Peptides against a protein of PDB entry 6TME. Designs and how they scored, part 286

Target 1, 324 residues: chain A of PDB entry 6TME
Amino acid sequence: NRLKRAYIALQAWKKAFYSDPFNTAANWVGPDVCSYKGVFCAPALDDPSVLVVAGIDLNHADIAGYLPPELGLLTDVALFHVNSNRFCGVIPKSLSKLTLMYEFDVSNNRFVGPFPTVALSWPSLKFLDIRYNDFEGKLPPEIFDKDLDAIFLNNNRFESTIPETIGKSTASVVTFAHNKFSGCIPKTIGQMKNLNEIVFIGNNLSGCLPNEIGSLNNVTVFDASSNGFVGSLPSTLSGLANVEQMDFSYNKFTGFVTDNICKLPKLSNFTFSYNFFNGEAQSCVPGSSQEKQFDDTSNCLQNRPNQKSAKECLPVVSRPVDCS
Target 2, 324 residues: chain A of PDB entry 6TME as posed
Amino acid sequence: NRLKRAYIALQAWKKAFYSDPFNTAANWVGPDVCSYKGVFCAPALDDPSVLVVAGIDLNHADIFGYLPPELGLLTDVALFHVNSNRFCGVIPKSLSKLTLMYEFDVSNNRFVGPFPTVALSWPSLKFLDIRYNDFEGKLPPEIFDKDLDAIFLNNNRFESTIPETIGKSTASVVTFAHNKFSGCIPKTIGQMKNLNEIVFIGNNLSGCLPNEIGSLNNVTVFDASSNGFVGSLPSTLSGLANVEQMDFSYNKFTGFVTDNICKLPKLSNFTFSYNFFNGEAQSCVPGSSQEKQFDDTSNCLQNRPNQKSAKECLPVVSRPVDCS

## One batch from the design tools (peptide; made by RFdiffusion4, then SolubleMPNN)

Design b2_p27_2_s4 (from b2_p27_2, 19 letters changed)
Fold by OpenDDE base, seed 2:
Structure b2_p27_2_s4 (fold): chain B 324 residues (1-324), chain A 27 residues (1-27)
Amino acid sequence: as target 1 above (324 residues)
Amino acid sequence: EEEKIKEELEKLAEENKKRLEEFLASR
């Protein structure tokens, strides 16, 4: 009986709770698992006459504990939302048995270890949120071979380079922010056909921006702030026909910020502060437009307020990185 | 055999999507 297996799993999980401040599992008593708070039942796909546990929602429960291996008995679960808790340890490999997994949200917890490779085993996965944890090591290249709509990786301890397979992703939203990613953005990024939002904030990324970024015609948000990027902004950024929010602040960019970038038709906010830009077009000047907001603070611009000193600028501006 | 498995998985994925949309709408 599937509900009996679910009962075993849920009782094992209740025993794995160290703290339940809101008494969320207080009613997790008896065989009627469909009445449990945060447990949702639906007809089984293979037999509509049978009810199964199809979803878990324990979001914002502040539960301290771990995920026991018995959770692998929840074989009918397609939605697993346990964000904003204090779950610790690793994601159990036994979750590979949850072949119907569609949305997996373990964000805002205390999970540790490498990337949870069990997520790669789920054939129907569309949503992956593992942000605000302590996951570490390399990002598996295979994550971008998955048919995911959204990939949230931000605020972890991931290291190494961004995989070249990123161009295979069909995701509309991808976040890398606040990790330890290094190296260049792969040129294959321009192949992300469905990309709307991408965030690289607060990593150790470096090198020149690839020209292929300009192929991201559907992108509305592009944030590469707080990295180690160098060289000039690619002229191909004029191809970002739908970009609304663009941030290149807190890098080591040099050169001239052009009209072709600042006159992008959907551009609302463009922040390029805290770089070494030595020129900007009139269309890039803060206050030049009522429809667009610009920030040029702390660059090497002439006749602009709040710029770097000549002493700080000269060593960098006189030795521009050639990205050609 | 691999192609049949892939087709079955695709079918299951579509059925699952429909079920999940209904579930989310009921919340």
Scores: peptide ipSAE 0.014, ipTM 0.383, DockQ to the pose 0.051
Fold by OpenDDE base, seed 5:
Structure b2_p27_2_s4 (fold): chain B 324 residues (1-324), chain A 27 residues (1-27)
Amino acid sequence: as target 1 above (324 residues)
Amino acid sequence: EEEKIKEELEKLAEENKKRLEEFLASR
């Protein structure tokens, strides 16, 4: 039966624990898996008279171990939350059998290997959190073909370019921060109609920002800091009617920061420090507004404090990148 | 072992359903 299979899976998992500091699995004894700490049972979707394991929550358990293949026997699991543990190894391919997977959170662990492509096999997946691991390699383009509400990829070892398929994403939140992504932001980004928050912090992204960013009408947070972006800020950024937090700091931007950007109606914080901007509108000056916070530190601005030396500025400012 | 598993699985309680509801509500 389904609970017998769950028992086999959970006992195999318990055996895969190297350390359980809080004795979370101490009561994982006997066939009554629904009594296990962190195991949640519900009526099966196909037969309400049958009780099945529908959820796992082991968040913050500090468990060291790995995910054994037998977890593929948990075929009724829709919620899998195991963040803030010390699980290592790879995500088992056997999890492809968990066809009801709705939320998958393995964040803040020690997982390694390529992107867990098994997540792409889950037709009903809405939430994917794999941040704060050691996943590496390329991001599969197919991730953005899924109807995900949130995609958390930050603090991993992902490399290569951001897929052009990003424009197909229906996610409201996407994080790429603290990886090794390279290349340009795809122009298709402007097609992300449901996007509220996007974070590119601390990658190797480069080139000009695409004009299509200005089409992100619902974005409230846009952070592209700590990359290698060049050129001027797109004039189309004036279209970001709902942006509240915007960060372009620690790049190689040049040109003039315009009134149209600094006067965005919902803008609360705009950081453009540590670039090579050689001019800013009065509305961009820190302290010019009581409602908006600006940081223009370490640019090539005249008559502003804490700017780069002429020696540092001249080689870059004199050779602006044309993004046209 | 299998017989013991079968016997104990038949003793499943409604409390398990309540636990899931609480879990979902706490999110």
Scores: peptide ipSAE 0.031, ipTM 0.447, DockQ to the pose 0.029
Fold by OpenDDE base, seed 3:
Order: C-alpha cells, then sequence, then structure tokens
Structure b2_p27_2_s4 (fold): chain B 324 residues (1-324), chain A 27 residues (1-27)
C-alpha cells in the first residue's frame, strides 16, 4: 500500500526532527497522512482511484533535523519543497526511488557533501533549487543534460570548472553565484538557446570572456561580477539584443567599452566598475542616458571621477591580455 | 497494527483528492 509506505516515511522523518518551532508536525499522527500539515495527496497517475502522497511543502518551517533514508518510500512525490529550514546532512540516495520528482527545492538549509547526484536520477525533473547550502566539490557535467527549466546552485561551496556541457542546458535561469568555481566560462555557453538569466557573481572564474556569449539572444540578465576575468569585452556582446541587466564589475578587464555594447536596445543597467578599462564611448558615460544606468567607477578612464591612480593602472593597462 | 492502518487508509481514499491543487496554489 502506497499510503502505508508514506506513513512509514513520514513517521521516520518526524523522528528525525530535532526542533520544530512552529509545531508543524504536531498533527503527524495516525494513518491519515493526507491530513498531515505540509503533506499533499493526489490521485495516482496509474490508478485515479488510489490516493498517494504527491507533494511535500515544509517551506519556512524552521525545522532542524535531517532527511532519513525512509523518505525513499515516498515514491509518488513529484513536488518536494523544504526550503528555509535547518535540515542538515546529505540528501539520501534512497530518493532515487522518487521517479516522479518534478520540483526539488531544498534551498536555504544546512545540507553538506558533494552535489546530490540523486537529482540526476530523476527523469522528469524540471526545477532544482539547492542554493544557500554547504554543498561542495565538482559540479557533475550531467546536470546540464537534464531538461531543467531552472538550476539554482548559488551560495554553496562548489569548486572546479564549469562543465562544457553547459551549452546543452535548456534552462532559462542558471545561478552559479557565490561558489568557488574556477577556470574559464566554456565557449559552449553560446548554445544555451533558452537562457534568460545567468549569474556568475562571486566566484574564482578567470580568463577571457568567450565570444560565444554574444549568441545568447534571449538573455535578459548577465552578471559576471566579482571574478578574475581579463582582457577586453568581446565585440560580439553587441548581439545581446534582449539584455537588460549586465554586470562585469570587480574583475580585471581592460580595453575600451564600446558604443555597440552601451547602445544595446534593451539595456537598462550596465555596471563595469572596478576594472581596468582605459576608455569608454560617450554612450557608456553615466548620466548620458535617462533610460540607461551606467557605472564606470574605479577604472582607468581619463577625465572621469573616482578612477584608479595612474600608478595602479599603468602596470595593467600597458600589458593587456590578448583574447584573440 | 499494520492491518488496522491498512483498513483506515482504504477508508480515506476519497477524502483527499484535491490536496495537490492546494499545494500548487500555496507555492
Amino acid sequence: as target 1 above (324 residues)
Amino acid sequence: EEEKIKEELEKLAEENKKRLEEFLASR
């Protein structure tokens, strides 16, 4: 019996709670699991006459505890939302049995260990949110082979390079922010045809930006701030016809910021502060447009306020990295 | 005890069919 298995799982989970400040699991008593707070039942896909546990929502419950392996008995769960809790430990491998998993949100918890590879076992997964945890190690390349709509990885401890498979992603939103990713952005990034928002903030990424970024025709948000990028901005960025928010601040970029970038038709905010740019077009100057906001602070620009000293600029500007 | 749980679960089959819709709305 599916509900019997769910009962076993949910009772095991209740026992795994160290703290339940809002008494969320207070009514988790008896066989009627469908009455449990945060537990949602629906007709089974294979038999509409049978009720199954199809969803879990414990968002914002501030529960401290862990995910026990018995959660693998919740085989009919398609929606699993437990964000903004204090769950710790690892994501159980037993969750591989949840083959209907569609949305998995464990964000804002205390999870540790490597990337939860169990997420790769879910054939129908569309939404993955593991942000604001302590996941570490390498990102598995296979994550981008998944038909995900959104991939939230930010605010973790992931390291190593971004996989070349990123170009295979069908996601509209991808966040890498506030991790320890290193190396270059893969050239395959330009193949992300459905991409609307990508965020690289606050990593150890380096090298030149790939020209292929200019192929991201649907991107509205591109943030590469707070990294170690070098060289000039690719001229192909003029192809970002739908970009609204663009941030390259806090890098080591050099060269000239061109009209072709600053005149992008949908551009609302362009921040390129805290770099080593030695020139900008008039269209890039803050205050030059009422419709666009620019920040050119702390570069090597002539006749602009709040720039770096010649002493700071000269060693970098005189030795530009050739990205050709 | 297991048999009792089974019996009670069978009786509840009709009561909770709309709960998933509520879940989706609560997101």
Scores: peptide ipSAE 0.028, ipTM 0.440, DockQ to the pose 0.027
Fold by OpenDDE base, seed 4:
Structure b2_p27_2_s4 (fold): chain B 324 residues (1-324), chain A 27 residues (1-27)
Amino acid sequence: as target 1 above (324 residues)
Amino acid sequence: EEEKIKEELEKLAEENKKRLEEFLASR
């Protein structure tokens, strides 16, 4: 019965292919779905004597098509990996029936519409990759209530603010890069207890950085580059005991880059270029350390090469934003 | 078959890791 349902689903999906350049679905013929290329069967969790479709891997197949509603019949699928294809349309709501979903990777496709809220219905989801698509609108706050290990949202069309629920996330890696997110980083960010890597690159984020960033003791990568952040760097950044890669470039930061930041014990690369910093500690100067790389290019620093003109600096530096 | 699924899971995990690393390196 389960394999029969899987057969119906997979045949419906094959019919939804517009192009299959590598003939991936060429062997998708007959009832033996476990022999289908990219289809993986395993014993059912509830009955080891029953074979079920447990995984789909169509990564890098360059398939053009859409996801039909009949995919909701694949109720035993825990792994769904279809990255690097040309699938279009929306993620079917019928996938809510895939209650065993553990890893969902639809990255590098042509999906459109709002955030696929069906992902919120999967109780056991650990990995969500929807990057490199055309998803738009608001990010549902509930995404951070999920017990996810990784959340990849980058290179989409998401807009509005980062939800305050971000602090509830148990994810080690979160990417917001290359969207249209706006507003401030929520103060609740400091509550992300498992966070190792967070990337905000290339959004419309603004305001002051919250002091609570300094509470992210496990962070190894923090990238806030290419936004509209203002004010001084929080002094609490000295608390980032494990940060290795830090990037604040291409913002509107002002003030002084302190020793407390540049002397972070595990810091290997710190980029703060293309801002309006008007001073830096000696420990922040590029070439001052053999173990650390710094980039102070295009700031308002005195006696440093490749800085902004006084004409560009004075209007900004003379009107510092108070983040207190 | 269980071993096959395990191997596939490991493969997929490694692929995802590589893609993440590439993304981070491209910044």
Scores: peptide ipSAE 0.015, ipTM 0.376, DockQ to the pose 0.042

Design b2_p27_3_s1 (from b2_p27_3, 13 letters changed)
Fold by OpenDDE base, seed 3:
Parts: C-alpha cells; sequence; structure tokens
Structure b2_p27_3_s1 (fold): chain B 324 residues (1-324), chain A 27 residues (1-27)
C-alpha cells in the first residue's frame, strides 16, 4: 500500500516535469520506486519489514517543473532535497501529511508565494533551506518556535519586521540576507543561546543595534552589512568572545569604534567600512595586527585614507542618533 | 527517540544530513 502511494506521487511528479536535461527521471518507470534515481527507500519506522520511500535527492538536476499535490502521498519521507533545480509555483499544502519531515531543502529554485507555512506543520523538522527563491510577504513568527538547527531564508522577497520570537530559536545558523526585511533587530536576539552564525546582509533594517547582541557568546559570524542601521556600536559587543567574522559595512553608524570590539579574542575579520564613524582605536586600524583584518574605508575618520569628504560627514556626524 | 530512529533511517537510506555551517560562500 505505501509503495503504491509513492508510485502515484512520483508518476504525478514526473508528469509535472517540463524539462529534465540530465534525464534524471528516465528510469522512473514501473512499480519499483526504490530503483528510481534520486529515490531512497528504507525500513518503515513502525514496521521494519516494510520498505518505504524515506528520502528524495534531486539536487543539481536542473529540472524545470512544479511540485504536484500528489507529493502529499509520500507520507514516509524524512529527507526532501531538491536544490539547484528550476521548480516553480508554490509548495503544496498536501505536504502537511509528511509528518516525518526532518530536512527540507528546496533552495535555488523558482518557488513563489508566501512563506511555505506547511513547514510549520512538521513536528520533527530540524533543517529548513528555502534560500534562492522568490518567496514573499511576512515571515511567520512561529518559525522560531520550531526546534530547528538551521534556517536559511536568504535571497528571497521576504518583507516586514523580524519577529520578536527570534529569541526562542534554538538554531545555530540563521540567514536573512538579501531580502526586504525592515525595522529594528529585536532585543530578544540575545536569547538565541545556541546561535553560531547570523546574517542580515542586504535588507532594509534600521534603528540602533540592540545591546542584547553582546549576549550571543557562541556567535562566530555576525554580519549586519548593507542595511540602514544608525547610532553607535553597542559597548556590549565586547561580550562576543567567539566572534571570528563581523561585518557592519554599508550602514549609517556613527561614533567611535572601540578597543573592546577590535581586541575581541577570536576576531579574524572586522569590516566597518562605508559608515560615518568619526574615530577608531589604534587596535582597529588596518595593518595594526597580523592576525586580524580590518576595513575602515569610507568613514569620517581623521588621518585615514579613503574617507568621506567633510561635506558628506558633517550633516550626519553633527547629528548622531542617541541609542541610549 | 524519534530523532535517533530518523538518523538510523537516513544512514540505512545512504543519505547524509547537509552541513549545518552556512560558510562564507552560502551568503
Amino acid sequence: as target 1 above (324 residues)
Amino acid sequence: SLEEKIEERKKLAGMKPPSLSAGSSSY
């Protein structure tokens, strides 16, 4: 019965292919779905004597098509990897029947519509990759109530604010890069105790950085570049004891870049270029360390090369945003 | 746990979890 449902689903999906350049589905013929290229069978969790479709891997197949609703018949699937294809349309709501979903990778496709809320229905989901698509609208707050190890959202069309629920996330890696997110980073960010990598690159984020960022003791990568952030860097950033890569470039930051930030013990690269900083500590100067790289380009620094003109600096530096 | 059973099933299916590191090239 289970493999017959899988056959119906996979044959419906093969019919939903408009182009299969590598003939990946050429062998998708007959009832033996476990022999299909990119289809992986394993013993069922409830009956080890029964083979079921446990995973799909069609990564890098360049397949053009869509996901038909019949994929909801693949009820035993825990792994769904279909990245680097040309799949279009929406993620089917019928995938809510895949209650064993553990890893869902649809990255680097042509998916459209709102956030695929069907992903929130999967109780055992640990990995979510939806990056490099055309998903749009608001990020649902409930995504951060999920016990996810990684959340890849970058290179989409998501908009509005980042939910306050972010502080509930157990994820080690979260990417927001290259979207349309706006507003401030929530103060609740400091509650993300398992966070290692967080990326905000290329959004419409604004306001002051929350002091609570300094509570992210396990962060190795913090990138907030290419946004609209203002004010001084929080003094609490001295708490980032494990940060290796830090980028604040292409913002509207002002004030002084302190020794306490540039002397962080694990810091290997700190980029703060293309801002309005009016001073830096000697430890922040490019070439001051052999172990650390710094970029101070295009700020309002005195006696440094490649700085903004006094005409560009004066209107901003004379009216600093107070973040206190 | 259910997770342990899923990991065992992944191993039996010959599938591996992806790297959870985003890495500098993934942004």
Scores: peptide ipSAE 0.019, ipTM 0.659, DockQ to the pose 0.470
Fold by OpenDDE base, seed 5:
Structure b2_p27_3_s1 (fold): chain B 324 residues (1-324), chain A 27 residues (1-27)
Amino acid sequence: as target 1 above (324 residues)
Amino acid sequence: SLEEKIEERKKLAGMKPPSLSAGSSSY
């Protein structure tokens, strides 16, 4: 029976706990798995007369342990939320048997190894949160071929280029922040029709920003801060009609910050500090608007406070990268 | 606290991780 398989899985998992500081699994005793704290039962999709384990929520339990392969017996689980624990090791390949997986949150743990490719095997997956772990290596291109609403990859050890398949993503939110991603942002980024928030903070990304970023009409948050980007800001950024928060700080950008960017209709915060910009439009000056916050700190701007020295600016500003 | 670390960690995206309640399911 399904609940007997769930019992085997949950008892194997309880045995895989090294620490349960809140005694979350204290009531994980006996065959009635639906009474277990953080275990949620629902009618099975194929037989509404049968009760199955449909969800796990162990968020914020601070549990230390690992995910045993027996979790692959939880074949009716659609929701798996175990964020803010101290689970370690790898995501078990046996989870490929969880064909109903809809939301998978293992964020804020101690998971290691490559990208959990088992997540690619789930046909109905809509939400993937693997942020704040120690996942490493290449991001598989196939992640963006999935019909996901959100992709949280930030605060890991991923070391690759961003796949060109990014343009196929249907996700509204994608986070790359605080990894080791390198290379350029793919030109295909402009094809992300549903994108609202994209965050690249604190990677090794480089090159020019692609003009195709300006095609992201639904973007409300665009953060490319703390990278190695060069050249001028694309004039096509004037197409970001819904951007509210934009951050290009801590890069190597040069050139002029234009009115067309600073006058974006929904722009509330635009940070372009810690670059090598040599001019800005009056609309970009901090304090020029009551509705918009700007930060122009530590650029190569004339007659502005807190700018870089001529000695720091001249070698970079005199050799602008052509992005044409 | 653990909560403060969680909040700090959540700042990178406006979307909060979903959570289950006794009446919540994707069914």
Scores: peptide ipSAE 0.022, ipTM 0.570, DockQ to the pose 0.079; fails the geometry check
Fold by OpenDDE base, seed 2:
Structure b2_p27_3_s1 (fold): chain B 324 residues (1-324), chain A 27 residues (1-27)
Amino acid sequence: as target 1 above (324 residues)
Amino acid sequence: SLEEKIEERKKLAGMKPPSLSAGSSSY
């Protein structure tokens, strides 16, 4: 019986709770698992006459505990939302048995260890949120071979280059922010045809921005702030016909910020502060438009307020990185 | 499809997909 397996899993999980401040599992008593708070039942996909556990929602429950291996008995679960808890340890490999997994949200927890490769085993996975955890090591290239709509990786401990397989991703949203990613953005990024939002904030990324970023015609948000990027902005950024929010702040960019970038038709905010830009077009000047916000603070610009000293600028501006 | 059946299951379970927007969320 499927519900009997679910009962075993949920009772094992209740035993794995160290703290349940809102008494979320208080009603997790007896065989009627469909009455359990945060447990959702539906007809089985293979037999509509059979009721199964189809989803878990324990979001914002502040539960401290771990995920026991018995959760692998929840074989009918398609939705697993447990964000904003205090769950610790690793994601159990036994979850590979959840072959109907569609949305997996374990964000804002205390999970540790390597990337949960069990997520790659789910054939129907569309949403993956693992942000705000302590996941570490390399991002597996195979994550981008998945037909995911969203990939949230931000606020972890990932230490790798971004895989070149990123160009295979069908995701509309990808976040890398607040990790330890290093190296260059792969040139394959321009192949992300469905990309709307990409965030690189607060990593150890470096090198030149690839020209292929300008091929991201559907991108509305592009944030590369707080990294080690160098060279000039690619002239191909003029191809970002739908970009609304663009941030290049807190890098080591040099050269001239062009009209072709600042006149982008949907651009509402463009932050390029805290770099080493030595010129900007008049269309890039803060206050030049009522429809667009710009920040040029702390660059090497002439006749602009709040710029770096000549002493800070000269060593960098006199040695521009050629990205050609 | 399997996806359509999953979406039907979400409706029957009363569950909603999360927002896929990062730009409106605190990163």
Scores: peptide ipSAE 0.019, ipTM 0.656, DockQ to the pose 0.460
Fold by OpenDDE base, seed 1:
Structure b2_p27_3_s1 (fold): chain B 324 residues (1-324), chain A 27 residues (1-27)
Amino acid sequence: as target 1 above (324 residues)
Amino acid sequence: SLEEKIEERKKLAGMKPPSLSAGSSSY
């Protein structure tokens, strides 16, 4: 009986709670698991006459605890939303039995260990949110071989390079922000045909921006701020026909910020502050447009306010990194 | 498809997908 397996799983999970401040699991008593708060039942996909646990929503429950292996008995679950809790430990490998998993949100918890490779085992997964945890180590290249619509990785402890497989991703949104990623952005990034939003904020990324970024015609948000990027902005950024928000602040960029970037047709905000740019086009000057916001603060620009000293600029500007 | 069946289950379960679009303030 599927509901009997669900009962075993949910009772094991209730026992794995250390704190339930809102008494969310108070009604988790007896065999009628479909009456449990945050448990959603639906007809089974293989037999419409059979009721199964199809979803879990425990979002914002502030529950402290762990995910027990018995959760692998929830084999009919397609939606698993447990964000904004205090769940700790690792994601159980037993969740590989949840072959109908479509949306997995464990964001804003205290999960630790390597990337939850069990997520790669779900053939129908479309949404993955693991942000705001303590996941660590390398991102598996295979994550981008998944047909995901969104990949939220931000605010973790991920390290090493971004996999070159990123170009295979079908995701519209990808967040890398606030990790420990290092190395260059892969040139394969330009192959992300469905990409709308990509965020690299607050990593240890370095090198030149790849010219292939200019192939991201559907991108509306591109944030590469708070990294170690060097060289000039690629001239191919003029290809970002739909970019609305662009941030390159807090890097080591040099060279000239060109008209073809600042005149992008959808551009509403372009932040390039806290770099070593030595010139900008008149179209990039803050206040040059009513429709566009620019920030040129703390660069090496002439005749602009709030710039770096000649002493700070000269060692960097006199040794430009060639990205050609 | 399997996706269509899953979307139907979401409706039947009263669950909605989270927003797949997050402006810069949501990261």
Scores: peptide ipSAE 0.020, ipTM 0.656, DockQ to the pose 0.456

